# Ledger of designs, part 77: peptides against a protein of PDB entry 3NZW

Target 1, 212 residues: chain A of PDB entry 3NZW
Amino acid sequence: TTTLAFRFQGGIIVAVDSRATAGNWVASQTVKKVIEINPFLLGTMAGGAADCQFWETWLGSQCRLHELREKERISVAAASKILSNLVYQYKGAGLSMGTMICGYTRKEGPTIYYVDSDGTRLKGDIFCVGSGQTFAYGVLDSNYKWDLSVEDALYLGKRSILAAAHRDAYSGGSVNLYHVTEDGWIYHGNHDVGELFWKVKEEEGSFNNVIG
Target 2, 222 residues: chain B of PDB entry 3NZW
Amino acid sequence: QFNPYGDNGGTILGIAGEDFAVLAGDTRNITDYSINSRYEPKVFDCGDNIVMSANGFAADGDALVKRFKNSVKWYHFDHNDKKLSINSAARNIQHLLYGKRFFPYYVHTIIAGLDEDGKGAVYSFDPVGSYEREQCRAGGAAASLIMPFLDNQVNFKNQYEPGTNGKVKKPLKYLSVEEVIKLVRDSFTSATERHIQVGDGLEILIVTKDGVRKEFYELKRD

## One batch from the design tools (peptide; made by RFdiffusion4, then SolubleMPNN)

Design b2_p15_6_s2 (from b2_p15_6, 10 letters changed)
Fold by OpenDDE base, seed 1:
Parts: sequence; C-alpha cells; structure tokens
Structure b2_p15_6_s2 (fold): chain B 212 residues (1-212), chain C 222 residues (1-222), chain A 15 residues (1-15)
Amino acid sequence: as target 1 above (212 residues)
Amino acid sequence: as target 2 above (222 residues)
Amino acid sequence: SALEFVEEELKRKFA
C-alpha cells in the first residue's frame, strides 16, 4: 500500500493506490483505500484492510452522531481523536492500521492527522503511509512546495503514488485521487497504473530504467 | 499445539453480469486427503434474492451462513418484510465476520445478487470482514488457479485490440449468462484437474430478477 | 502465535 496526503495553498491532496495483498498473493487491484466519511472528511487505509475498513466506517458513524448531537460537523481533530482513542483501547490486540484523517472545517481549515494502531496521532502537512511510503516521499518531497497550483498538486500526488506503485511490489492497481477544499472533497478519478505509467513516461521522459 | 480450524477444501466463484449474478461452488468436502462427501452443497439461497457461500472450514462456513440467514429473518421482522439489499447484506456480513476478529471464521465469503438498480452484484470478504464489490471473484482452495483466468476472461486483463500495438485495451463489456456459465464450467473443470480438493460436482446458483435458479454439472470424481 | 496464524494462515487482506 501507498497512501499520501499533503496540505498546500489550495487545500489538501489525497492520493492512494488500490492494491491489496495476502502475502505474495495480489488479493485485489481495486480496493478503495479512501473512505468518504462525510463530504468534508476522508479517511485513508493502510495495514489490515478489515481493521481499517471496519473502524473507519465506524468512525463515520461516530462523526454522524456528533453532527446529530451537536448540530455541527465534527472537527478533524475530534474525528482523529475518536479513532486514536479507539485503537489505543485495542493496543496489543493485533490491530494493524496506518490511517490519515483529512478534512476541512471552518474552525480548523484544511487539516491532516496521521493515526496508527500503535496509538500515534500526529498533525502535519505531509504524510505518506504504507509499504511504499518511502518511494512516495522521494517524489513528493523533491517537488513539494506550498504554492503549488491545484493542477500541479493533483499531478504531484498522482505521480508520487505512481512512483511507489512502480517500486513497491505491494502497491499498484490504480491511483485514486482527491482534492479537499472548504467546499468539501472532490474525487479526481481512478487512474490505472498500467496506462498512467506509459503516459507519464512519455510526457515527462521519466522512468528511463524501463525500456518501452 | 491445538488447532481449532480444519480445512474442508473446495472452491467457489462469483461473477456479476449486467442483470444477473452467479455464485458457483464445487460439492467436494475433504479433510486432508480424505473425501468426506462428493455432494455437500456450499452455495446457499439466503432469501431476498441473495446467494451466499463461505468456503474454507465448513463448520465456520455453515455457522456464518446460518447467522446471516437469521439476520435476514430478523431484518424482515424489524422492518416490515422489507427486502434486504445486497449492499446492506454485505455490511451485515462484515459485522458478523469482524465480530470474531480475534477468533475469525476460517472462510472466504462471497455473496451474489442484484443491486437496487437491478444490476448484477458480487461481494467478496476476507476472513475478518474486509469486503469489496467486484465483477468476479474466486475463493477457496483453487482460487489462485481460477482468479487469474477470471481477470483475463471477465475483466479482459492484458487483452488489447488487434493492430493497436497494445495501446488500446479490449473494451469492457458484460457477458451473457451463457458465456458466464461457460467460464464457470471451464474454471472448475480446469481447477479439478490440478487441485485435489476440487471436484465431484459443480453447483451454480444464478440470480435474476425472477429469482434464484440452480444448475448442476458433474466434475471429475477422482 | 495466534496473531501469526491469523495473518499467515487466514489469508486476510492487507492494504
């Protein structure tokens, strides 16, 4: 798995691959590693697919209950804290989760929290999470700047996942891409790695380690 | 060391068509190298036009299917005989599986039916309840033999239009029920030849708007 | 371990 999220002047970019594995077996190439909690809040999945899918869906229910009780959307800080508190209760039980909670509230603006099954909760501007995270960081860190255009930021997110899909055997399938703004998240499509790789290689003159 | 799990072998597969879905399974039940039964159905009509199979350890599979059938029954009681949608069924099954997250059902679960738009739907589950809607899925002992074949023949993976130098993929299209049945039969006949835990019989449940029908085919009995 | 068994033997999916 490779997931990433980063803040920039235009909001948040979230990009993820879609491969799931069971050992050396490719279990799926089409896993939805972004959970749409509400129109303004996303969760990402890395680690145990069931653990992430179950608890982030549960988190969505908790977020909805908050809205009903408080008549206000839950903050990204509070949503991530709910998840963090939950996984902390299961500490040592064998949950495997590396998640990012990404969203926008009027109070916080665009916000990203990293939450994992070890009980770590971090607020930050840039995270890559999963077995391919180091490959994604290599591309992301080398090209990131706060002042990216929305177009360039979307491309950078997509391109970073592509790099990870290329080098990490546990990442691949497709890139799912999101842009989060004050108006909510926008889905920017599913990009098959098989097609995207050749397109990017041709357009950039990159991936010269592959002779095509 | 005590192992609470058995493995009863077998294989299942689901394929979604445009306005139908199929869920198929062999009828062999085995322990190690001993055939327990040559006809033990593992694909079930659960009502509400939902078919289900949980393949792996048969005791766990049977328990899970029974729990789901009961869930359907209670859903009707609680919601004035409202039909359980396939997506709601999938969510329910996730909770059944994940409820045993720390002592899982040793099964690969597949359900098939029609979505609320009348389109074919297949949902697959890992042992702890991760689930995905897919066009096709193989599960069980010979899943590794069948799934790549389904990738190629249902989803047309690695197929390109002739004369395009590999630049144009073969377009996705729905398969007819007849085409799907052929693929299912070819999958199981092939798997039976290469896997000792697959064979004896093939039962196919076909879900349409008109209900569930069953087809049976003989497999190799060696 | 029970955890290893769940991870290796049950063929659960990892994302």
Scores: peptide ipSAE 0.428, ipTM 0.820, DockQ to the pose 0.313; fails the geometry check
Fold by OpenDDE base, seed 3:
Structure b2_p15_6_s2 (fold): chain B 212 residues (1-212), chain C 222 residues (1-222), chain A 15 residues (1-15)
Amino acid sequence: as target 1 above (212 residues)
Amino acid sequence: as target 2 above (222 residues)
Amino acid sequence: SALEFVEEELKRKFA
């Protein structure tokens, strides 16, 4: 798995692969590693697919309950804290989760929290999470600027996941791409890695380690 | 070291069509190298036009299916005989599986039916309740033999239009029920030839708007 | 242990 999120002048980019594995077996190439909690809040999945899918879906229910009780959207800080508190209660039980909670509120603006099953909760501007994270960071860190255009930021997110899909055997399938703004998240499509690789190679003159 | 799990072998396969879905399983039940039964059905009609199979350890599979059938019954009691949708069934099964997260059911679960738009639906589950809607899925002993075949023949993976130098993929299309049944039969006959835990009989449940139909075919009995 | 079996033998999906 490779997931990433970063803040920039235009909001948040979220990009993820879609491969799931069971040992050396490719279990799926079409896994939805972004959970749409509400129109302004996203969760990402890395680690145990069931653990992430179950608890992030549960988190969505808790976020909805907050809105019903308080008549206000939950903050990204509070949503991430609910998940962090939950996984902390299961510490040592064998949960495997590496998640990013990404969203927008009027109070916080664009916000990203990293939450994992070890009990770590971090606020930050850039995170890559999963077995391919180091490959994604290699591309992302080399090209990241706060002042990226929306188009360039979307491309950078997609391109970073592609790099990880190329080098990490546990990442691949497709890239799912999101842009989070003050008006909510926008889905920017599913990009098959096989087609995307050749397109990017041709347009950039990159991936010269592959003859084609 | 005490191992509470068994493995009863077998293989299951789901394929979604445009307005139908198919869930198939062999009828062989085995322990180690001994055939316990040549006809032990493992694909079940659960009501509300939902078919289910949980393949792996048969005791766990049977327990899970019974729990789900009970869940359907209680859903009717609590919601004035409302039909359980296939997506709600999938969520319910996730909770049944994940409720045993620390002592899981040793099964690969597949359900099939129609979605709320009348389109064929197949959902697959890992042992702890991760689930996905897919066009096709193989589970069980010969899943590694069948799944690549389904990728090629249902999802047309690695197929291209002739004369395009691999630049144009074969377009996706739904298969007819007759085409799906042929693929299912070919999958199981092939798996039976190469895997000792697959054989004896093939039971196919076909879900349409008109209900659940069953078909049976003989497999090799070696 | 049951946990080890889940991790090694059940072949659960990882994302």
Scores: peptide ipSAE 0.430, ipTM 0.826, DockQ to the pose 0.315; fails the geometry check
Fold by OpenDDE base, seed 5:
Structure b2_p15_6_s2 (fold): chain B 212 residues (1-212), chain C 222 residues (1-222), chain A 15 residues (1-15)
Amino acid sequence: as target 1 above (212 residues)
Amino acid sequence: as target 2 above (222 residues)
Amino acid sequence: SALEFVEEELKRKFA
């Protein structure tokens, strides 16, 4: 798995691969590693697919309950804290989760929290999470600027996942791309890694380790 | 070391069509190298036009299916006989599986039915309840033999339009029920040739708007 | 342990 999220002047970019594995077996190439919690809040999945899917869906229910009780959308800080508190209660039980909670509230603006099953909760501007995270960071960190255009930011997110999909055997399938703004998240499509790879190679003159 | 799990072998396969879905399974039940039964059905009509199979350790599979059937019953009681939708069934099964997250059911679960738009639907689950709606899925002993075939023949993976120099993929299209049944039969006959835990019989449940139909085919019995 | 079995023997999906 490779997931990433970063803040920039235009909001948040979230990009993820879609491969799931069971050992050496490619279990799926079409996994939805972004959970759409609400129109303004996203969760990402890395680690145990069931752990992430179950608890992030549960988180969505908790977020909805908050809205019903408080008559306002839950903050990204509070949503991430709910998840963090939960996984901390299961510490040592063997949950495997690396998640980013990404969203926009009027109070916080665009916000990203990293939450994992070790009980770590971090607020930050840039995170890559999963077995391919280091490959994604290599591309992301080398090209990241706060002042990126939306177009360039979307491309950078997509390109970073592509790099990870190329080098990490546990990442691949497709890139799912999101842009989060004050108006909510916008889905920017599913990009098959096979097609995307050749396109990027041709346009950039990159990936010269591959003949074709 | 105490191992609470057995493995009863077998293989299951789901394929969604446009207005139908198919869930198939062999009828062989085995322990190690000993055939326990040549006809032990593992694909079940659960009501509400939902078919289900949980393949792996048969005791766990049977327990899970029974729990789901009970869940359907209670859903009717609680919601004035409202039909359980396939997506709601999938969510329910996730909770059944994940409720045993720390002592999982040793099964690969597949359900099939129609979605709320009348389109064929197949959902697959890992042992702890991660689930995905897919066009096709193989599960069980010979899943690794069948799944690549389904990728090619259902999802048209690695197929390109002739004369396009590999630039245009074969377009996705729904298969007819007859085409799907052919693929299922070919899958199981092929799997039977290469896997000792697959054989004896093939039971296919076909879900349409008119209900669930069953078909049975003989497989190799050696 | 049940945990070890889940990790080693169960073909759970990793994302």
Scores: peptide ipSAE 0.433, ipTM 0.823, DockQ to the pose 0.312; fails the geometry check
Fold by OpenDDE base, seed 4:
Structure b2_p15_6_s2 (fold): chain B 212 residues (1-212), chain C 222 residues (1-222), chain A 15 residues (1-15)
Amino acid sequence: as target 1 above (212 residues)
Amino acid sequence: as target 2 above (222 residues)
Amino acid sequence: SALEFVEEELKRKFA
C-alpha cells in the first residue's frame, strides 16, 4: 500500500493506490483505500484492510452522531482523536492500521492527522503511509511547494503514488485521487497504473529503466 | 501447537451480470487427503434473493451462514418484513466476521444478488470482514487458478482491440447468463484437473429478479 | 500465537 496526503495553498491532496495483498498473492487491484466519512472528511487505509475499513466506517458513525448531538460538523482534530482513542484501547491486541484523517472545517481549515494502531497521532502538512511510503516521499518531497497550483498538486499526488507503485510490489492497481477544499472533497478519478505509467513516461521522458 | 482450524477444501466463484448474479461452488468436502463427501453443498439461498457461501473450514462456514440467515430473520422482525438489500447484507456480514476478529472464521466468504437498481452484485470478504463489491471473485482452494482466468474473461484484462497495437483496451461489457455459466463450468473443470480439493460436483445458484435458480453439473470424481 | 496465525495462515488482506 501507498497512501499520501499533503496540504498546500489550494487545500489538501489525497492520493492512494488500490492494491491489496495476502502474502505474495494480489488479493485485489480495486480496493477503495479512501473512506468518505462525510463531504468534508476523508480517511485513508494502510495495514489490515478489515481493521481500517471496519474502524474508519465506525468512525464515520461517530462523526455523524457528533453532528446530530452538537448540531455542528466534527473537527478533524476531534475525529482523529476518536479513532486514536479507540485504537489505543486495542493496543497490543494486534490491530494493524496506518491512517490519515483529512478534512476541512471553518475553524481549522484544511487539516491532516496521521493515526496508527500504535496509538500515534500526529498533525502535519505531509504524510506518506504504507509499504511504498519511502518511494512516494522521494517524489513528493522533491517537488512539493506550498504554492503549487491545484493542477500541479493533483499531478504531484498522482505521480508520487505512481512512483511507489513502480517500486513497491505491494502497491499498484490504480491511483484514486482527491482534492479537499473549503467546499468539501472532490474525487478526481481512478487512474489505472498500467495506462498512467506509459502516459507519464512519454510525457516526462521518465522511467527510463523500463524499455517500452 | 494445537490448530483449532480444519480445512475442508473446495472452491467457490461469483460473477455478476447486468440483471443477474451467479454464485457457484463445488460439492467436494475433504480433510487432508480424504474425501469426506462428494456432495456437500456450500452455496446457500439465504432469502431476500441473497445467496451466500463461506468456503474454508466447513464448521466455521456453516456457523457463519447460520448466523447470517438468523440475521435476515431478525431484520424482517424488526423492520416489518423489509427486504434486506445486498449492500446491507454485506455490511452485516462484515460485522459478523469482525466480531470474531481475534478468533476469526477461517473462511473466504462470497455473496451474490441484485443491488437496489436490479443490477447483479457480488461481494467478497476476507476472514476478518474486509469486503468489496466486484464483478467476479474466486475463493477457496483453487482461487489462485481461477481468479486470473476471470480477470481475463470477465474483466477482459490484457485484452485489446484488434489492429490498435495494444493502444485500445477491449471494452467492458456484461456477459449473458449463458456465457457466465460457460465460464463457471470451464473454471471448475479446469480447477478440478489441477487441484485435488476440487471436484465431484458443481452447484450453481443463479439470482434474477424472479428468484434463485439452481443448476447442477457433474465434475471429475477422481 | 493467535496473532501470527491470523497474519500468516488466514490470508487476510493487507492494504
Scores: peptide ipSAE 0.434, ipTM 0.827, DockQ to the pose 0.314; fails the geometry check

Design b2_p15_6_s3 (from b2_p15_6, 11 letters changed)
Fold by OpenDDE base, seed 2:
Structure b2_p15_6_s3 (fold): chain B 212 residues (1-212), chain C 222 residues (1-222), chain A 15 residues (1-15)
Amino acid sequence: as target 1 above (212 residues)
Amino acid sequence: as target 2 above (222 residues)
Amino acid sequence: SALDAVREALKAKFA
């Protein structure tokens, strides 16, 4: 798996691959590693697919209950804290989760929290999470600027996942791309890695380790 | 060390069509190298036009299916005989599986039915309750033999339009029920040739708007 | 962990 999220002048970019594995077996190429919690809040999944899918769906329910009780959308800080508190209660039980809670509230602005099954909760501007995270960071860190245009930021997110899909055997399938703004998240499509690879190679003159 | 899990072998396969879905399974039940039964059905009609199979350790599979069937009954009692949708069934099964997260059911679960728009739907589950809606899925002993075949023949992977120099993919299209049944039969006959835990019989459940139909075919018994 | 061994044995999906 490779997931990433970063803040920039235009909000948040979230990009993820879609491969799931069971050992050496490619279990799926079409896994949805982004959960849409509400129109302004996303969760990403890395690690045990069931652990992430179950608890992030549960988190969605808790976020909805907050809205019903408080008549206000939950903050990204509070949503991520709920998840962090939950997984911490299971510490040592063997949950496997590496998640990012990404959202926009008027109070917080664009916000990203990393939450893992060890109970770590970090606020930050840039995170890559999963087996391919180092490959994604290699591209992302080399090209990241706060002042990126929305178009360039979307491309950078997509391109970073593509790099990870190319080098990490456990990442691949497609890139799912999101842009989070004050008006909510926008889905920017599913990009097959096979097609995207050749397109990017041709347009950039990159990936010269592969002869066309 | 004592292993609480057995492996009863077998293979299951789901394929969604446009207005139908198919869930198929062989009828062989084994332990190690011994055939326990040549006809032990593992694909079940659960009501509400939902078919289910949980393949792997049969005791766990039967327990899970029984719990789900009971869940369907309670859903009707609690919600004035409302039909359980396939997506709601999938969520319910996730909770059944994940409820045993620390002592999982040793099964690969597939359900098939129609979604709320009347389109064919197949959902697959891992042992701990991750689930995905897919166009096709193989599970069980010969899943590794069948799934690549389904990728090619259902999802048209690695197929291109002739004369396009590999630039135009073969377009995705729904298969007819007859085409799907042919693919299922070819999958299981091929799997039976190469896997000792697959054989004896093939039971296919076809879900349409008109209900669940069953078909049976003989497989090799060697 | 004991659970990781169980997951591997059970062929659970990893994302």
Scores: peptide ipSAE 0.391, ipTM 0.825, DockQ to the pose 0.306; fails the geometry check
Fold by OpenDDE base, seed 1:
Structure b2_p15_6_s3 (fold): chain B 212 residues (1-212), chain C 222 residues (1-222), chain A 15 residues (1-15)
Amino acid sequence: as target 1 above (212 residues)
Amino acid sequence: as target 2 above (222 residues)
Amino acid sequence: SALDAVREALKAKFA
């Protein structure tokens, strides 16, 4: 898996691959690793697919209950804290989760929290999470700046996941891309890695380790 | 070391069509190298036009299916005989599986039916309740033999339009029920040739708007 | 962990 999220002047970019594995077996190429918690809040999944899918879906329910009770959308801080508190209760039980809670509230602005099954909860501007994270960071860190245009930021997110999909055997399938703004998240499509790779290679003159 | 799990072998396969879905399984039940039964059905009609199979350790599979059937029954009691949708069934099964997250059911679960729009639906589950809606899925002993075939023949993976120099993928299209049945039969006959835990018989459940139909085919018995 | 071994044995999906 490779997931990433970063803040920039235009909000948040979230990009993820779609491969799931069971050892050396490619279990799926079409896993939805972004959960749409509400129109303003996303969760990402890395680690155990069931753990992430189950608990992030549960988190969605908790966030909805908050809205119903408090008559206000839950903050990104509070949503991430709910998940963090939960996984901490299961510490040592063998949950495997690496998640990012990404969203926008008027109070917080664009916000990203990293939450993992070790009980770590970090607020930050840039995270890559999964077996391919280092490959994604290599591209992302080299090209990131706060002042990216929305177009450039979307491309950078997509391109970083593509790099990880290329090098990490556990990442691949497609890139799912999101842009989070004050008005909520916008889905920017599913990009098959096979097609995207050749397109990017041609347009950039990159991936010269592959003879096309 | 004590292993609480058995492995009863077998293979299951789901394929969704446009307005139908198929869930198939062989009828062989085996322990190690000993055939326990040549006809032990593992694909079940669970009501509400939902078919289910949980392949792997048969005791766990049977328990899971029984629990789901009971869940369907209670759903009707609690919701004035409302039909359980396939997506709701999938969510329910996730909870059944994940409820045993720390002592999982040793099964690969597939359900098939129609979605609320009348489109064919196949949902597959890992042992701990991760689930996905897919056009096709193989599970069980010969899944590794069949799944690549399904990728190629259902999802047209690695197929390109002739004369396009690999630049144009073969377009996705729904398969007819006849085409799907043929693929299922070819899958299981092929798997039977190469896997000792697959054989004896093939039971296919076809879900349409008109209900569940069953077909049976003989497989090799050696 | 014992659970990880069980997961591997159970062919649980990793994302």
Scores: peptide ipSAE 0.385, ipTM 0.813, DockQ to the pose 0.307; fails the geometry check
Fold by OpenDDE base, seed 5:
Structure b2_p15_6_s3 (fold): chain B 212 residues (1-212), chain C 222 residues (1-222), chain A 15 residues (1-15)
Amino acid sequence: as target 1 above (212 residues)
Amino acid sequence: as target 2 above (222 residues)
Amino acid sequence: SALDAVREALKAKFA
């Protein structure tokens, strides 16, 4: 798996691959590693697919309950804290989760929290999470600027996942791309890695380690 | 070392069509190298036009299917005989599986039916309840033999339009029920030739708007 | 962990 999220002047970019594995077996190439919690809040999945899918869906229910009780959308800080508190209660039980909670509230602005099954909860501007995270960081960190245009930021997110999909055997399938703004998240499509690779190679003159 | 899990072998396969879905399974039940039964059905009509199979350790599979059937019954009691939708069934099964997260059911679960728009639907589950709606899925002993075939023949993976120099993929299209049945039969006959835990018989459940029908085919009995 | 071994044995999906 490779997931990433970063803040920039235009909001948040979230990009993820879609491969799931069971050992050396490619279990799926079409996994939805972004959970749409509500129109303004996204969760990402890395680690155990069931653990992430189950608890992030549960988180969605808790966020809805908050909205009903408080008559206001839950903050990204509070949503991520609910998840963090939950996984911390299961510490040592063997949950495997590396998640990002990404959202936009008027109070917080664009916000990203990393939450994992070790009980770590971090607020930050840039995270890459999964077995391919180091490959994604290599591209993302080299090109990241706060002042990126929305177009350039979307491309950078997509391009960083592509790099990880190329080098990490456990990442691949497609890139799912999101842009989060004050008005909510916008889905920017599913980009098959096979097609995307050749397109990017031709347009950039990159990936010269592959002949073709 | 004590192992609470057995493995009863077998293979299951789901394929969604446009207005139908198919869930098939062989009828062989095995322990190690000993055939326990040549006809032990593992694909079940659960009501509400939902068919289910949980392949792997048969004791766990049977327990899970019984729990789901009971869940359907209670859903009707609690919701004035409302039909359980296939997506709601999938969510329910996730909770059944994940409820045993720390002592999982040793099964690969597939359900098939129609979605709320009348389109064919197949959902697959891992042992701990991660689930995905897919166009096709193989599970069980010969899943690794069948799944690549389904990728090629259902999803047209690695197929390109002739004369396009590999630039244009073969377009996705729904398969007819007859085409799907052919693919299922070819999948199981081929798997039977290469895997000792697959054989004896093939039971296919076909879900349409008119209900569930069953077809049976003989497989190799070696 | 014991659970990781169980997950591998169970062929649970990793994302």
Scores: peptide ipSAE 0.391, ipTM 0.820, DockQ to the pose 0.307; fails the geometry check
Fold by OpenDDE base, seed 3:
Structure b2_p15_6_s3 (fold): chain B 212 residues (1-212), chain C 222 residues (1-222), chain A 15 residues (1-15)
Amino acid sequence: as target 1 above (212 residues)
Amino acid sequence: as target 2 above (222 residues)
Amino acid sequence: SALDAVREALKAKFA
């Protein structure tokens, strides 16, 4: 798995691969590793697919309950804290989760929290999470700027996941791409890694380790 | 060391069509190298036009299916006989599976039916309740033999239009029920030839708007 | 962990 999220002047980019594995078996190439918690809040999944899918869906329910009770959308801080508190209660039980809670509230602006099953909760501007995270960071860190255009930011997110999909055997399938703004998240499509790879290679002159 | 799990073998396969879905399973039940039964159905009509199979450890599979059937019953009681949608069924099954997250059901679960638009739907689950909707899925002992075949024949993976130098993928299209049944039969006959835990009989449940029908085919009994 | 062994044995999906 490779997931990433980063803040920039235009909001948040979230990009993820879609491969799931069970050991050496490719269990799926079409896993939705972004969980749409609500129209303004995204969760990402890395680690145990069931753990992430179950608890982030549960988180969505908790976020909805917050909205009903408080008549206001939950903050990204509070949403991530709910998840963090939950996984902390299961500490040592064997949950496997590396998640990012990404959203945009008027109060917080664009906000990303990393939450994992060890009980770590971090606020930050850039996170890559999963077995391919280091590959994604290599591309992302090399090209990241706060002042990226939305187009360039989307491309950078997509390109970073592509790099990870290329090098990490546990990452691949497709890139799912999101842009998060104050108006909510926008889905920017599913990009098959096979097609994307060749396109990027041709356009950039990159991936020269592969002869076309 | 205490091992609470057995493996009863078998294989299951789901394929979604345009306006139908198929869930098939062999009828062999084994323990180690011993055939316990040559006809132990593992694909079930659960009501509400939902068919289900949980393949792996049969005791866990049976328990899960029973729990789901009970869940359907309670859903009717609580919601004025409202039909349980396939997507809601999938969510329910996730909760059943994940409720045993720390002592999982040792099963690969597949359900099939029609979505709310009348389109064929197949949902597959890992043992702890991760689920996705797919066009096809194989589960069980011979899943590794069948799944690549389904990728090629249902999803047309690695198929290209002739004369395009591999630049144009074969377009996705729905398969007819007859085509799907052929693929299922070929899958299971092939799996039976190469896997000792698959054989004896093939039961296919076909879900349409008109309900669930069953087809049975003999497999090798070796 | 015993759970990891179970997960591996169970072929649970990892993302």
Scores: peptide ipSAE 0.387, ipTM 0.823, DockQ to the pose 0.311; fails the geometry check

